# Peptides against a protein of PDB entry 4PN1: the designs that were tried, part 72

Target 1, 261 residues: chain A of PDB entry 4PN1
Amino acid sequence: KIEMNFLNKPIVPDTTKVISNFLTHYLITEPVEHVEIEAKLGTLIDLETQNRFEFPVMNETILNPEFNLRTRFESDMTASEHKYLNEFLNQAFRDSQKPGRLPFAYKHTKQVDLFYETEDNSRDKIRVSKNQSDNQVLACVKKRRVADLFLYCPNDAFDIRISISDELPVSMPSGNQQPSLTRLKDRVGYVHQEIKIDLTKTTQNDPVYDTTERHELEVEFGNIADLRDRAQKAKDGMEAPLFRRVQLFMDNVRILRREHS

## One batch from the design tools (peptide; aimed at target 1 N64 L149)

Design b1_p30_4_s2 (made by RFdiffusion4, then SolubleMPNN; from b1_p30_4, 16 letters changed)
Fold by OpenDDE base, seed 3:
Structure b1_p30_4_s2 (fold): chain B 261 residues (1-261), chain A 30 residues (1-30)
Amino acid sequence: as target 1 above (261 residues)
Amino acid sequence: MSKYPWLNELPEEVRKKLILATEDDSVRFA
C-alpha cells in the first residue's frame, strides 16, 4: 500500500493558503459586495530598468506587498502571443466536447466601453458597456480596485496579478454628458467548471496619441456566491473546499501562463 | 501589524516572517 506522506493526508501548498487567505479577507472579513476576482497575465516591470523584474527565486512566488519593489504590472501581451493562446483555448474547447469530459462554454462578444466622469470628481469613472451591434446597454458600473496580489513567475512567459475589485452598479449618466474615453473590446470567453477565461483585444482612440491596441488574458472566478460560501466555511474551520477551488483556479492560470508563441 | 489587513490574518508563525514593521514601512531588496 502506498501513502501520500507519513501522515497519509493531503498537504496544501503555501501558494494556495496565501491566496485563500487573501480572498477570504475580501469575501468574508471585510466583504466587498459586488466583488470581481480575476488574475491577469502580464509582466512585472522594474521601474528602474524598464525591463522584466528579476527576483532571486526559482519558482512561482507571491510577492510580499510590504516590500516596495518599485515595479509596475503590464497586463498586455503581443498579438502573436494572444493569437497562440486563442488557438490553444480553441483546441482545449474542442477536446472538452468529447464524451467523458466536462465541456467548455464559449462566447464571443464585441462591446464598446464608454467612460464618464462623476459629478463629484471621484477617481472612479462610470463605465457604460454597450453591445457594438445594436448599441444595447449591457452594464453601467463604477469599478473600484480594492487590492492586488502579485505572483512572480520566473519559469513562465507571464507574471500574474490577482485583483479584487468592486463593480458597483450605478445609474446611467445624463444624456447630455459626453464620455471622456471610449474603448472597443473584442472578447472571446471560455468557461470551464465556473472558471472564466477571457481573451480581450482592446482598441482605444486617443485624440493626441495614435490608436493603441492591447491584448489581455484574464482568469476569473465565475461563481462568486460559491466562492464566498467556501470562504465562510474556511473561516469556520473547514478549509478544504476553499483550497480546492483556489487550486483549480491557479492550475488554470498556471497552464495559461506557460503558453506563448 | 501590516497595513495589508489580510496579512494580519495569517498564522502567527507566518506573520513573524512576513510582517516587517508598521504601516509606514516599505523595503526593497538590494
Scores: peptide ipSAE 0.317, ipTM 0.717, DockQ to the pose 0.108
OpenDDE base, seeds 1, 2, 4, 5: peptide ipSAE 0.069, 0.053, 0.050, 0.130; ipTM 0.472, 0.379, 0.370, 0.518; seeds 2, 4, 5 fail the geometry check

Design b1_p30_4_s3 (made by RFdiffusion4, then SolubleMPNN; from b1_p30_4, 15 letters changed)
Fold by OpenDDE base, seed 5:
Structure b1_p30_4_s3 (fold): chain B 261 residues (1-261), chain A 30 residues (1-30)
Amino acid sequence: as target 1 above (261 residues)
Amino acid sequence: SSKYPWLDELPEEVRKQRILATEDDSVRFA
């Protein structure tokens, strides 16, 4: 017989605790009504060098937001990296279909996002998402970025930004309003245990500039209601369910950011 | 109101350590 440690109890990593606290705040304490919580793979870039920032740490580290680190986060990767991750996830999908495993769900979506300015000239734009095949409206939302948490990952190909956003459903823009921006999205989505993993190729046509492509990988909590319930329980003194869910989320993120093309 | 209100929900000991870190000019933060 073996025990986990001298207390024979699970130990929660600090990363899990900090992230759980971060999430709990925006789920319970100052609740975001239509919250979206996602992690994006990318690079923390030193604003001075325009290279990946180097922090004096040797492992995954949540950056203290109280410090001005003079960094920006670029949520992008190369086409080759994106392709590799797609192949990796395809294999993971196949493997999960085997007996004794919990299966992935898979969805391929091609959509167009139309961005509209708001009447109040707020920085937040209205996004109308339509299916490319039939122009069916999928969503009309006003997305507001609420908070970010950055993880520097020196041992991995990517750093991580965990973002909390408010996706407020709004009415469609007036018929006379023209979109300020149009973006095509080719998204391959994988769902495992209500954690969504999306590979998205975004194409933006600019009349002045050349067509730009962006390749993103995002990991999202697929069941916010459950997560909110877990966060509430944590506030009520039962933290384990929240910690387990955050740990699952982060483990999936860790798997993905370690993959190299 | 703190720009990072969720930090106030951390244990006091963690907050104390954070203060010490921010005041330490030897730390390579911008």
Scores: peptide ipSAE 0.246, ipTM 0.648, DockQ to the pose 0.115
OpenDDE base, seeds 1, 2, 3, 4: peptide ipSAE 0.110, 0.208, 0.217, 0.101; ipTM 0.482, 0.608, 0.617, 0.495; seeds 1, 4 fail the geometry check

Design b1_p30_4_s4 (made by RFdiffusion4, then SolubleMPNN; from b1_p30_4, 12 letters changed)
Fold by OpenDDE base, seed 2:
Structure b1_p30_4_s4 (fold): chain B 261 residues (1-261), chain A 30 residues (1-30)
Amino acid sequence: as target 1 above (261 residues)
Amino acid sequence: SSKYPWLDQLPEEVRKKLILATYDPSVSFA
């Protein structure tokens, strides 16, 4: 006879608990009103060496935010890596359409993001998103980065940044304002069990800086209301629903960060 | 004090040890 452990009950890994606590704080304790929660694949760069940081750990590790490790997070990847992930997700999409599986949804979008300085000269910019095809306004928001949680993943191709952002809907900038930054986004999105996976090619045009291109992969919680409900239940002593949702999210992230060309 | 209040969700003993070992919370990753 086999049992799970000496209690014969499920146990929650520390990673799940820590992330759940992080999310609960910004969902319930100090709630962000228009919260966006996403994980980006990228690389923790050592500012001293400009190489990937090397920590004395042998597996996925949440970094303590109380330490300044002199790192930056680069949420970019090579075109070949991005292409590989696209092909991988396309195959996953196809496989999920088979009988007995829960299917992916797929969407391809092209938009332009125009960034404007605020009148009060705040660091937060107003982002106007438009559809590239017809120039229709999709959104106008002021995005504020609230918090980050970094995961060092020594056995995988990518490290992870989980970010909490506040996307406040705001009025359109005045017609006399010029954008300080323009980004063209070509995005393919996959949705499975309300977890969104986006591959984005971004071309950035800055009036001051040279044009830059980035390749990003993001994993986002697609149902914030449900997540907030789960977080509230966790605060009320029922943690299992939140843990299960965080586990699902992180398992998807773990799958993706292991893939590379 | 911690810049990250959600760290209070850790066991008190662990949290205290971490706080004592932490750098200036005003300094974050670059």
Scores: peptide ipSAE 0.034, ipTM 0.324, DockQ to the pose 0.096
OpenDDE base, seeds 1, 3, 4, 5: peptide ipSAE 0.029, 0.051, 0.021, 0.031; ipTM 0.393, 0.304, 0.261, 0.327; seeds 3, 5 fail the geometry check

Design b1_p30_5_s1 (made by RFdiffusion4, then SolubleMPNN; its pose is not in this set)
Fold by OpenDDE base, seed 5:
Structure b1_p30_5_s1 (fold): chain B 261 residues (1-261), chain A 30 residues (1-30)
Amino acid sequence: as target 1 above (261 residues)
Amino acid sequence: EEKKRLEELWKERLKEYYEKVDKEWEEMKK
């Protein structure tokens, strides 16, 4: 007979607790009304060296936001890495269709994002997203990043930024207003157990610097209502459901950040 | 159509799965 530990009870990793508390704050304590919670794969860059940040830790570590570590986060990867992840996820998708598994859902979206300046000259721009094929408006939002939590992952190909954003639905800009920025997005989306995994190729045309392309991978909580409910239960003393959901999310992130070409 | 069917199927499965997992987790913590 084997027991999981000397109490024979589940134990929650500290990382899970920290992230859960972080999420609970913006779900319940100071609730963001239209919250988006996502993790992006990327690289913590040391501003001094312009190389990947080196922190004196040996494993996945949540960085304390109270400290200025003189870093920036680059949410980008090479085309090769992006392609590899796409192939990896395609295989995972296929495998999940087998009997006894929970299947992935798959969606391919090509959209154009138009960014407009606000009348109050706020730093937050209005984003109008349209389907490239028929120009149907998919969304019109004012997105504000509320908070970030960074995970340094020295043993993996990527570091992680978990972001809390507020996506406020807003009215369409006036018809005579021109977009300040236009981005084309080719997004391949996978959904498993209400966790969304998106591979996105973003193309931006710049008259001066020519066309730039970015490759991003995002992992997002697909059911915010459920997550908020779990967070509320946690505030009420029942933490297990929230911890389990966060653990699932992080396990998916951990799988992905280890994959590279 | 098949995609929609599969999505509906996994949503149902997911609900059952989460209920089971959460229940087991809570029971194990008692």
Scores: peptide ipSAE 0.019, ipTM 0.377, DockQ to the pose 0.018
OpenDDE base, seeds 1, 2, 3, 4: peptide ipSAE 0.014, 0.000, 0.015, 0.012; ipTM 0.352, 0.184, 0.368, 0.313; seed 4 fails the geometry check

Design b1_p30_5_s2 (made by RFdiffusion4, then SolubleMPNN; its pose is not in this set)
Fold by OpenDDE base, seed 2:
Structure b1_p30_5_s2 (fold): chain B 261 residues (1-261), chain A 30 residues (1-30)
Amino acid sequence: as target 1 above (261 residues)
Amino acid sequence: MEEEELKEKFEKEIEEFFKKVDEEWEEMRK
């Protein structure tokens, strides 16, 4: 007979606890009503060197938000890295269709995002998302970034930003308003166990600046209601369900951030 | 069809599907 440890009890990694507490705060303590919780793969850039941030740690580390580390997060990756991740996820999708596995779902979407200035001169813009094929309005929201949690991953290809956002549904802008920005999004989406993995190519046409392209990979909690329920249970003293869900999320993120071309 | 034949058919369909997706994606990256 083999035991887990000398107490024969599961031990929760500190990373899982920290992230769980972070999520619980914005799910339960100061609840965000229309919460979106996603992790983006990218690079922590040192503002002084303009290179990847170097911190004296040897493994995955959650950075303390209270410290100004003079960093920025770049969620962009190279086209080759993006292609590699796409191929990797395609293979994972295929493998998941085998008997005895839980299958991925797949969706390819092309949308246009139109950004409008708010009358109140708020920093937050109204985003109208339309399907490129038929111009059907998919969403009209005002997205507010609430909080970020950064993970420095010195052994992996990418660092991680976990973001809490509020996607407030709003009315369509008045017919006389012109969009300040138009963005094309080509998104390949994978869903496994209600965790969404999106590869997105964004093309932005700026009348003043050259067309810019961005390649992003996002991992999102697909069932916020379930996550909120788990967070509530955690506040009530039953932490295991939340820890399990966060662990699943982070394991998927860890798999992806290690992949590189 | 035997379960194995169905599996092979499904695998081929998936492979063809992703091949198209990859080709479209490559064209967009040019």
Scores: peptide ipSAE 0.019, ipTM 0.323, DockQ to the pose 0.010
OpenDDE base, seeds 1, 3, 4, 5: peptide ipSAE 0.000, 0.017, 0.013, 0.014; ipTM 0.283, 0.339, 0.318, 0.312

Design b1_p30_6 (made by RFdiffusion4)
Pose (drawn by RFdiffusion4):
Structure b1_p30_6 (pose): chain A 256 residues (1-205, 211-261), chain P 30 residues (1-30)
Amino acid sequence: KIEMNFLNKPIVPDTTKVISNFLTHYLITEPVEHVEIEAKLGTLIDLETQNRFEFPVMNETILNPEFNLRTRFESDMTASEHKYLNEFLNQAFRDSQKPGRLPFAYKHTKQVDLFYETEDNSRDKIRVSKNQSDNQVLACVKKRRVADLFLYCPNDAFDIRISISDELPVSMPSGNQQPSLTRLKDRVGYVHQEIKIDLTKTTQNTTERHELEVEFGNIADLRDRAQKAKDGMEAPLFRRVQLFMDNVRILRREHS
Amino acid sequence: PEYDTTMNEFLDHFSDSSLFNSVILPRTWL
């Protein structure tokens, strides 16, 4: 007989607790009506060296946003790194279809992105996405970035950025307006337990941009867990962000 | 299962004191 600790009850990891606080704030305390919560793989770049961020730590660590660490985030990876993760996810996809497993879901989208500027002093963009096939509109949203949280991961090829955005559905722009940006997007979507794993390849109309992003697919349920956490019963919220961060961690450690 | 409340509260206070004015976030942040 073995116990996990001298209390024999599970304990919350420090990171899971902190991220739960970050998510609860923008879900409940200062709520965002149309919230998107996603984490992207990439690289933390030191502004002076223009290389990967160096920090005297040995494990995955959350950076305090109230400190100026002179750093930016590159949400990009090589084609090989993108293909490697594609193969790994495909293998993980088939293994989930076997007996006793909760299966993966799959959705492949070939669409066009159209970005517009706003009439306001804000730096928001109006995004219009259309099918490459029939050109029917998939979405028309005004997107505002609310908050970011950076995880430096010295043991891995990737760092993590947790973004909280606000995607408000808006009406279509006028025809007599030039889009600020137009590009193709090849999004390969995997879904497991309502956690979305998106593998995106965007083509600039030339430059290619390869990304991997992990987002909560069921915000309404997550908001409910965030409310219960604010009221004391915080176990469901913890179990949720633990699942999210563990998925993000598995993909982060996958590299040649 | 349920998480241990006593030890989690202890760790909150411990993390707040250990990481005061640090570039790393304590458990009590936000």

Design b1_p30_6_s1 (made by RFdiffusion4, then SolubleMPNN; from b1_p30_6, 16 letters changed)
Fold by OpenDDE base, seed 5:
Structure b1_p30_6_s1 (fold): chain B 261 residues (1-261), chain A 30 residues (1-30)
Amino acid sequence: as target 1 above (261 residues)
Amino acid sequence: MEYDKEANEENIKKSAEELKNSIILPMSWL
């Protein structure tokens, strides 16, 4: 009979603890009301070199937000990388449909995002999302970035940004307002155990600049209510449910960031 | 976006039906 360790008890990775604490803060301690929590795959760029950041570590490392490392995060990948991930997820989807597995759900969405300036000239824009096919309004929100947590992943194709945002539902802009920016989004979404994985191609048309295309992969906590409940339990001394959920999330992220063509 | 359980169940059902009815999974690359 094999035991897990000399205590024969599960052990929680430090990464899981740190992320759990980060999430708990913005779920419970200073709660964000309409919270979105997502991880984006991308690259930490050294502002001095404009190359990928080099940190003297050999594995996945959460960067301390108290230190200015003079980095930026590029939440983009090549079309080839994006294609590879799509094919990978398609295969994972197919495999999950087999007996004895929990199936993925799949959704393909094409939307247009219209960005409007706020009356108060606040940095936060109102985003109106519409379905491209029928122009139906899907959402009207004011998204505020609350916090970021960066993971440097030297052994993987991508680094990670975990972002906490407040997506406040707001009223539609007045009919006389013109959007300051429009973005087309083509998104394929995979949902497994309430974790959302989205591949998004974003096209931005600028009348002055060439059309820009971005390729993003996002992993999102689909069930915020459950996550908040778990975080509350963690504050109350029962950490295991939160740790399990964060571990699941991070394992999915880790799978994806390792994939390379 | 918040998880919608009903929508997810519908998507699962739809996905299963699509897989049953098609030799090639009807999903696209972006």
Scores: peptide ipSAE 0.005, ipTM 0.323, DockQ to the pose 0.014
OpenDDE base, seeds 1, 2, 3, 4: peptide ipSAE 0.005, 0.006, 0.005, 0.000; ipTM 0.335, 0.294, 0.317, 0.249; seeds 1, 2, 3, 4 fail the geometry check

Design b1_p30_6_s2 (made by RFdiffusion4, then SolubleMPNN; from b1_p30_6, 17 letters changed)
Fold by OpenDDE base, seed 4:
Structure b1_p30_6_s2 (fold): chain B 261 residues (1-261), chain A 30 residues (1-30)
Amino acid sequence: as target 1 above (261 residues)
Amino acid sequence: MEYDKKANEERIKKSKEELKNSIILSMDWL
């Protein structure tokens, strides 16, 4: 008979624990009401060199937020990388439709995001999202970034930022207010086991700067209520459900960050 | 595990300042 280890019990990876604790803090301990939890693929850039930071680690590593690492995170990839990931996800979608698999759901969305300054001149802008086809308002929110957790992934094409945000629903800006910024978003979304994977192409017209395109891949927890329940159970001493969900999330992230053109 | 909220907020602030300059693209592929 083979045993898992000398205790013959499952062991939770430290990464899973750290992330789970991070999430639990903002789900339960200091709860964010309208929480969005997402991981973005991107690059940790050394502010001094403007190149990808080279941390003295050999594997996926959660960076300690207490340290000023003099880095920035660029949540962008090349069009080629983005296309590759789209093709990869399309194939994954197709494969998931086969018997014996749990199927992906797929959605393509084109939206316009209009950003408005707040009356209080707060740094957080109001975002009005509209469907490009019919201008139907999809959302009007004030998004506040609450926390970030960075994962340096030296063996992969991308580093990861896990972000906690508060998406506060707010009233529509006054009809006379003009948007300070407009963004066009083309998003393809894949959902598997309530984990959302979004490929987003964003076009921003800046009157001062040339139109820049951004290509992003996001992985999001699609069922916050379930996640919050799991986090509560974790606080109550039953950590396994949370760990399993976080593991699932991170495994999806890990798959994606390994894929590159 | 307790996290230093202040340190994290400062990092976020910095990250946001950097992100304010980023532009949105449409996808040509599905």
Scores: peptide ipSAE 0.053, ipTM 0.305, DockQ to the pose 0.025; fails the geometry check
OpenDDE base, seeds 1, 2, 3, 5: peptide ipSAE 0.008, 0.006, 0.015, 0.007; ipTM 0.276, 0.279, 0.277, 0.285; seeds 1, 2, 3, 5 fail the geometry check

Design b1_p30_6_s3 (made by RFdiffusion4, then SolubleMPNN; from b1_p30_6, 18 letters changed)
Fold by OpenDDE base, seed 5:
Structure b1_p30_6_s3 (fold): chain B 261 residues (1-261), chain A 30 residues (1-30)
Amino acid sequence: as target 1 above (261 residues)
Amino acid sequence: EEFDKEANEKRIKESEEKLKDSIILPMSWL
C-alpha cells in the first residue's frame, strides 16, 4: 500500500494558503460586496529597465505587497500566443466532451464597453456593456480595483496578477452623457467546474492614434457565493474546502502558463 | 448503452459545431 506522506494526509501548498488568506480577507474580513476575483496572464515589468522583472527565485512566487518592487503589470500577450491558447482551450473543450469527463461550457461574446465619467469626478468610471449584435445592455457597473496579488513565474512565459474588484451595479448614465471611451471586446469563454477561462481581444479606436488591440487571458472564480461560504468555513476552522477550491483555480492557471512556455 | 452512445455523439457533434467560430483572430489576420 502506498501512502501520500508520513501522515497519510493531503498537504496544502504554501501558495494555496497565502492566496486563500488573501481571498478570505476580501471575502470575509473586509468583505467586498460585489466581488470579482480573477487572475490575468501578463508580464511584471521592471520600471527601471522596462524589461520583465527579474527576482532571485526559481519558481512561482507570490510577491509580498508590502514591498515596493517598482514594477508594473502588463496584462497582454501577442496575437500568436493568444491564438495558441485559444486552440489549446478548444482542444481541452473537445476532450472534456468525452464520456467520463466533466464537460466545458463554451460561450462566444462580442460586446462593446462604453465608459462614462461619474458626476463626482471619481476615478471610477461607469462601464456599460452592450451586446454588439443587438445593442442589448448586458451590464452597467462601476468597477473598482480593491487589491492585487502578483505571482512572479520565472519558468513560464507569463506572470500572474490576481485581482479583487468591486463591481457595483449602478443605474445607466443620463441620456445626455457621452462615453469618454469605447472598447470592442471579442471574448471566448470556457467554464469548467465553475472556473471561467476567458480569452479576450479588446480593440480600442483612438481618433489620433491607430487602432490598438490587447489580447488577454483571464481565469475567474465563477461561483463567488460558494467561494465566500468556503472562506467563512475557513475562518471557522475548516480550511480544506477553501484550499481545494483555490488549488483548483491555481492549477488551471498553471496549466495555461505551462502550455505557452 | 446505445442511447447513451447516441446522446454522447450528439453532444460531441454539437460541441464541434460551436467551436467553428471560436478562434479570435487579430485584425492583421482578417
Scores: peptide ipSAE 0.174, ipTM 0.732, DockQ to the pose 0.013
OpenDDE base, seeds 1, 2, 3, 4: peptide ipSAE 0.161, 0.075, 0.147, 0.163; ipTM 0.734, 0.492, 0.728, 0.733

Design b1_p30_6_s4 (made by RFdiffusion4, then SolubleMPNN; from b1_p30_6, 16 letters changed)
Fold by OpenDDE base, seed 4:
Structure b1_p30_6_s4 (fold): chain B 261 residues (1-261), chain A 30 residues (1-30)
Amino acid sequence: as target 1 above (261 residues)
Amino acid sequence: EEYDKKANEERIKKSKEELKNSIILPMDWL
């Protein structure tokens, strides 16, 4: 007979605990009302070298936000990398449709995001998202970035940013207002066990930026209510359900960040 | 999430059809 360890009990990785605590803070302790929680694949850039950040660690490491490491995060990838991930996820989708597996769901969305200034001149813009095919309004929100947690991943193709955002539903801008910014999004979305994986091509005309096209991969918690419930239970002393969900989320992220052409 | 077999089967069917009909690789978006 083999046991898991000398206690014969599951052990939770430290990364899972740290992320779980981070999430619990913004779900329960200082709760964000309309919270969105996502991880983006990208690159931590050293502001001094303008190259990928190098840190004296040999594996996945959560960076302490209290320290200014003089980094920025680029949530972009090459078209080739994006294509590879698309092919990879398509294959994963197909394989999940087999008997005995939990299936992926798939959705292709083409949308336009229109950004409007607020009447109160707040820093937060109103985003109106519309379906490109029929101009149907999909969402009207004021989105605020609340917090970020960065993972440096020296062995993988990508680093990770986990972001907490507040997506406040708001009324549509007045008909006389013009958008300050327009973004076209072509998105393929995969959902497995309430974890959403989106590949997004974003096109924008911005004279400030040299790049008008971005290729992003994001992984999102698809059931925030369940996650909040799990976080509350964790705050009340039952941590296992939250740890399991965070572990699932992070394992999916880990699979994706390792994939490259 | 509560399990609804029929709803799930319909969702899966729709997803398969959508994937089959709308598979676009990022390079095709360029």
Scores: peptide ipSAE 0.035, ipTM 0.591, DockQ to the pose 0.014
OpenDDE base, seeds 1, 2, 3, 5: peptide ipSAE 0.015, 0.034, 0.016, 0.021; ipTM 0.366, 0.416, 0.393, 0.346; seed 5 fails the geometry check

Design b1_p30_7 (made by RFdiffusion4)
Pose (drawn by RFdiffusion4):
Structure b1_p30_7 (pose): chain A 256 residues (1-205, 211-261), chain P 30 residues (1-30)
Amino acid sequence: KIEMNFLNKPIVPDTTKVISNFLTHYLITEPVEHVEIEAKLGTLIDLETQNRFEFPVMNETILNPEFNLRTRFESDMTASEHKYLNEFLNQAFRDSQKPGRLPFAYKHTKQVDLFYETEDNSRDKIRVSKNQSDNQVLACVKKRRVADLFLYCPNDAFDIRISISDELPVSMPSGNQQPSLTRLKDRVGYVHQEIKIDLTKTTQNTTERHELEVEFGNIADLRDRAQKAKDGMEAPLFRRVQLFMDNVRILRREHS
Amino acid sequence: SDDNITELNNLSEDNPLLPDFDANGLFNPP
């Protein structure tokens, strides 16, 4: 017989607790009506060295946003790094279809991104996405970035950025208006337990941009968990962000 | 890897929460 600790009851990891606080704030305390919560793989770049951020730590660590660390985030990876993760996810996809497993879901999207500027003093963009096939509109949203949280991961090829955005559905722009940006987007979507894993390849109309993003697919349920956490019963919220961060961690450690 | 594929497909909210030795909390500089 073996116990996990001298209390014999599970304990919350420090990171899971902190991220739960970050998510509960923008879900409940200062709520965002149309919230998107996603984490992207990439690289923390030191502004002076223009290389990867160096920090005297040995594990995955959350950076305090109230400190100026002179850093920016590169949400990009090589084509090989993108293909490597593609193969790994495909293998993980088929293994989930076997008996006793909770299966993956799959969705491949070939669409066009159109970005517009706003009439306001804000730096928001109006995004219009269309199918590359029939050109029917998939979405028309005004997107505002609310908050970011950076995880420096010295043991891995990637760092993590947790973004909280606000995607408000808006009406279509006028025809007599030039889009600020137009690009193709090849999104390969995997879904497991309502956690979305998106593998995106965008082509600038040339420059290619390869990304991997992991986002909560069921916000309404997550908001409910955040409410219960604020009221004391915080176990379901913890279990949720633990699953999210563990998925993000597995994909982060996958590299040649 | 094969181990990570297995780990990814075994992940669930039913898993116990354990202390994590591969991660730190929020860092506060001096």

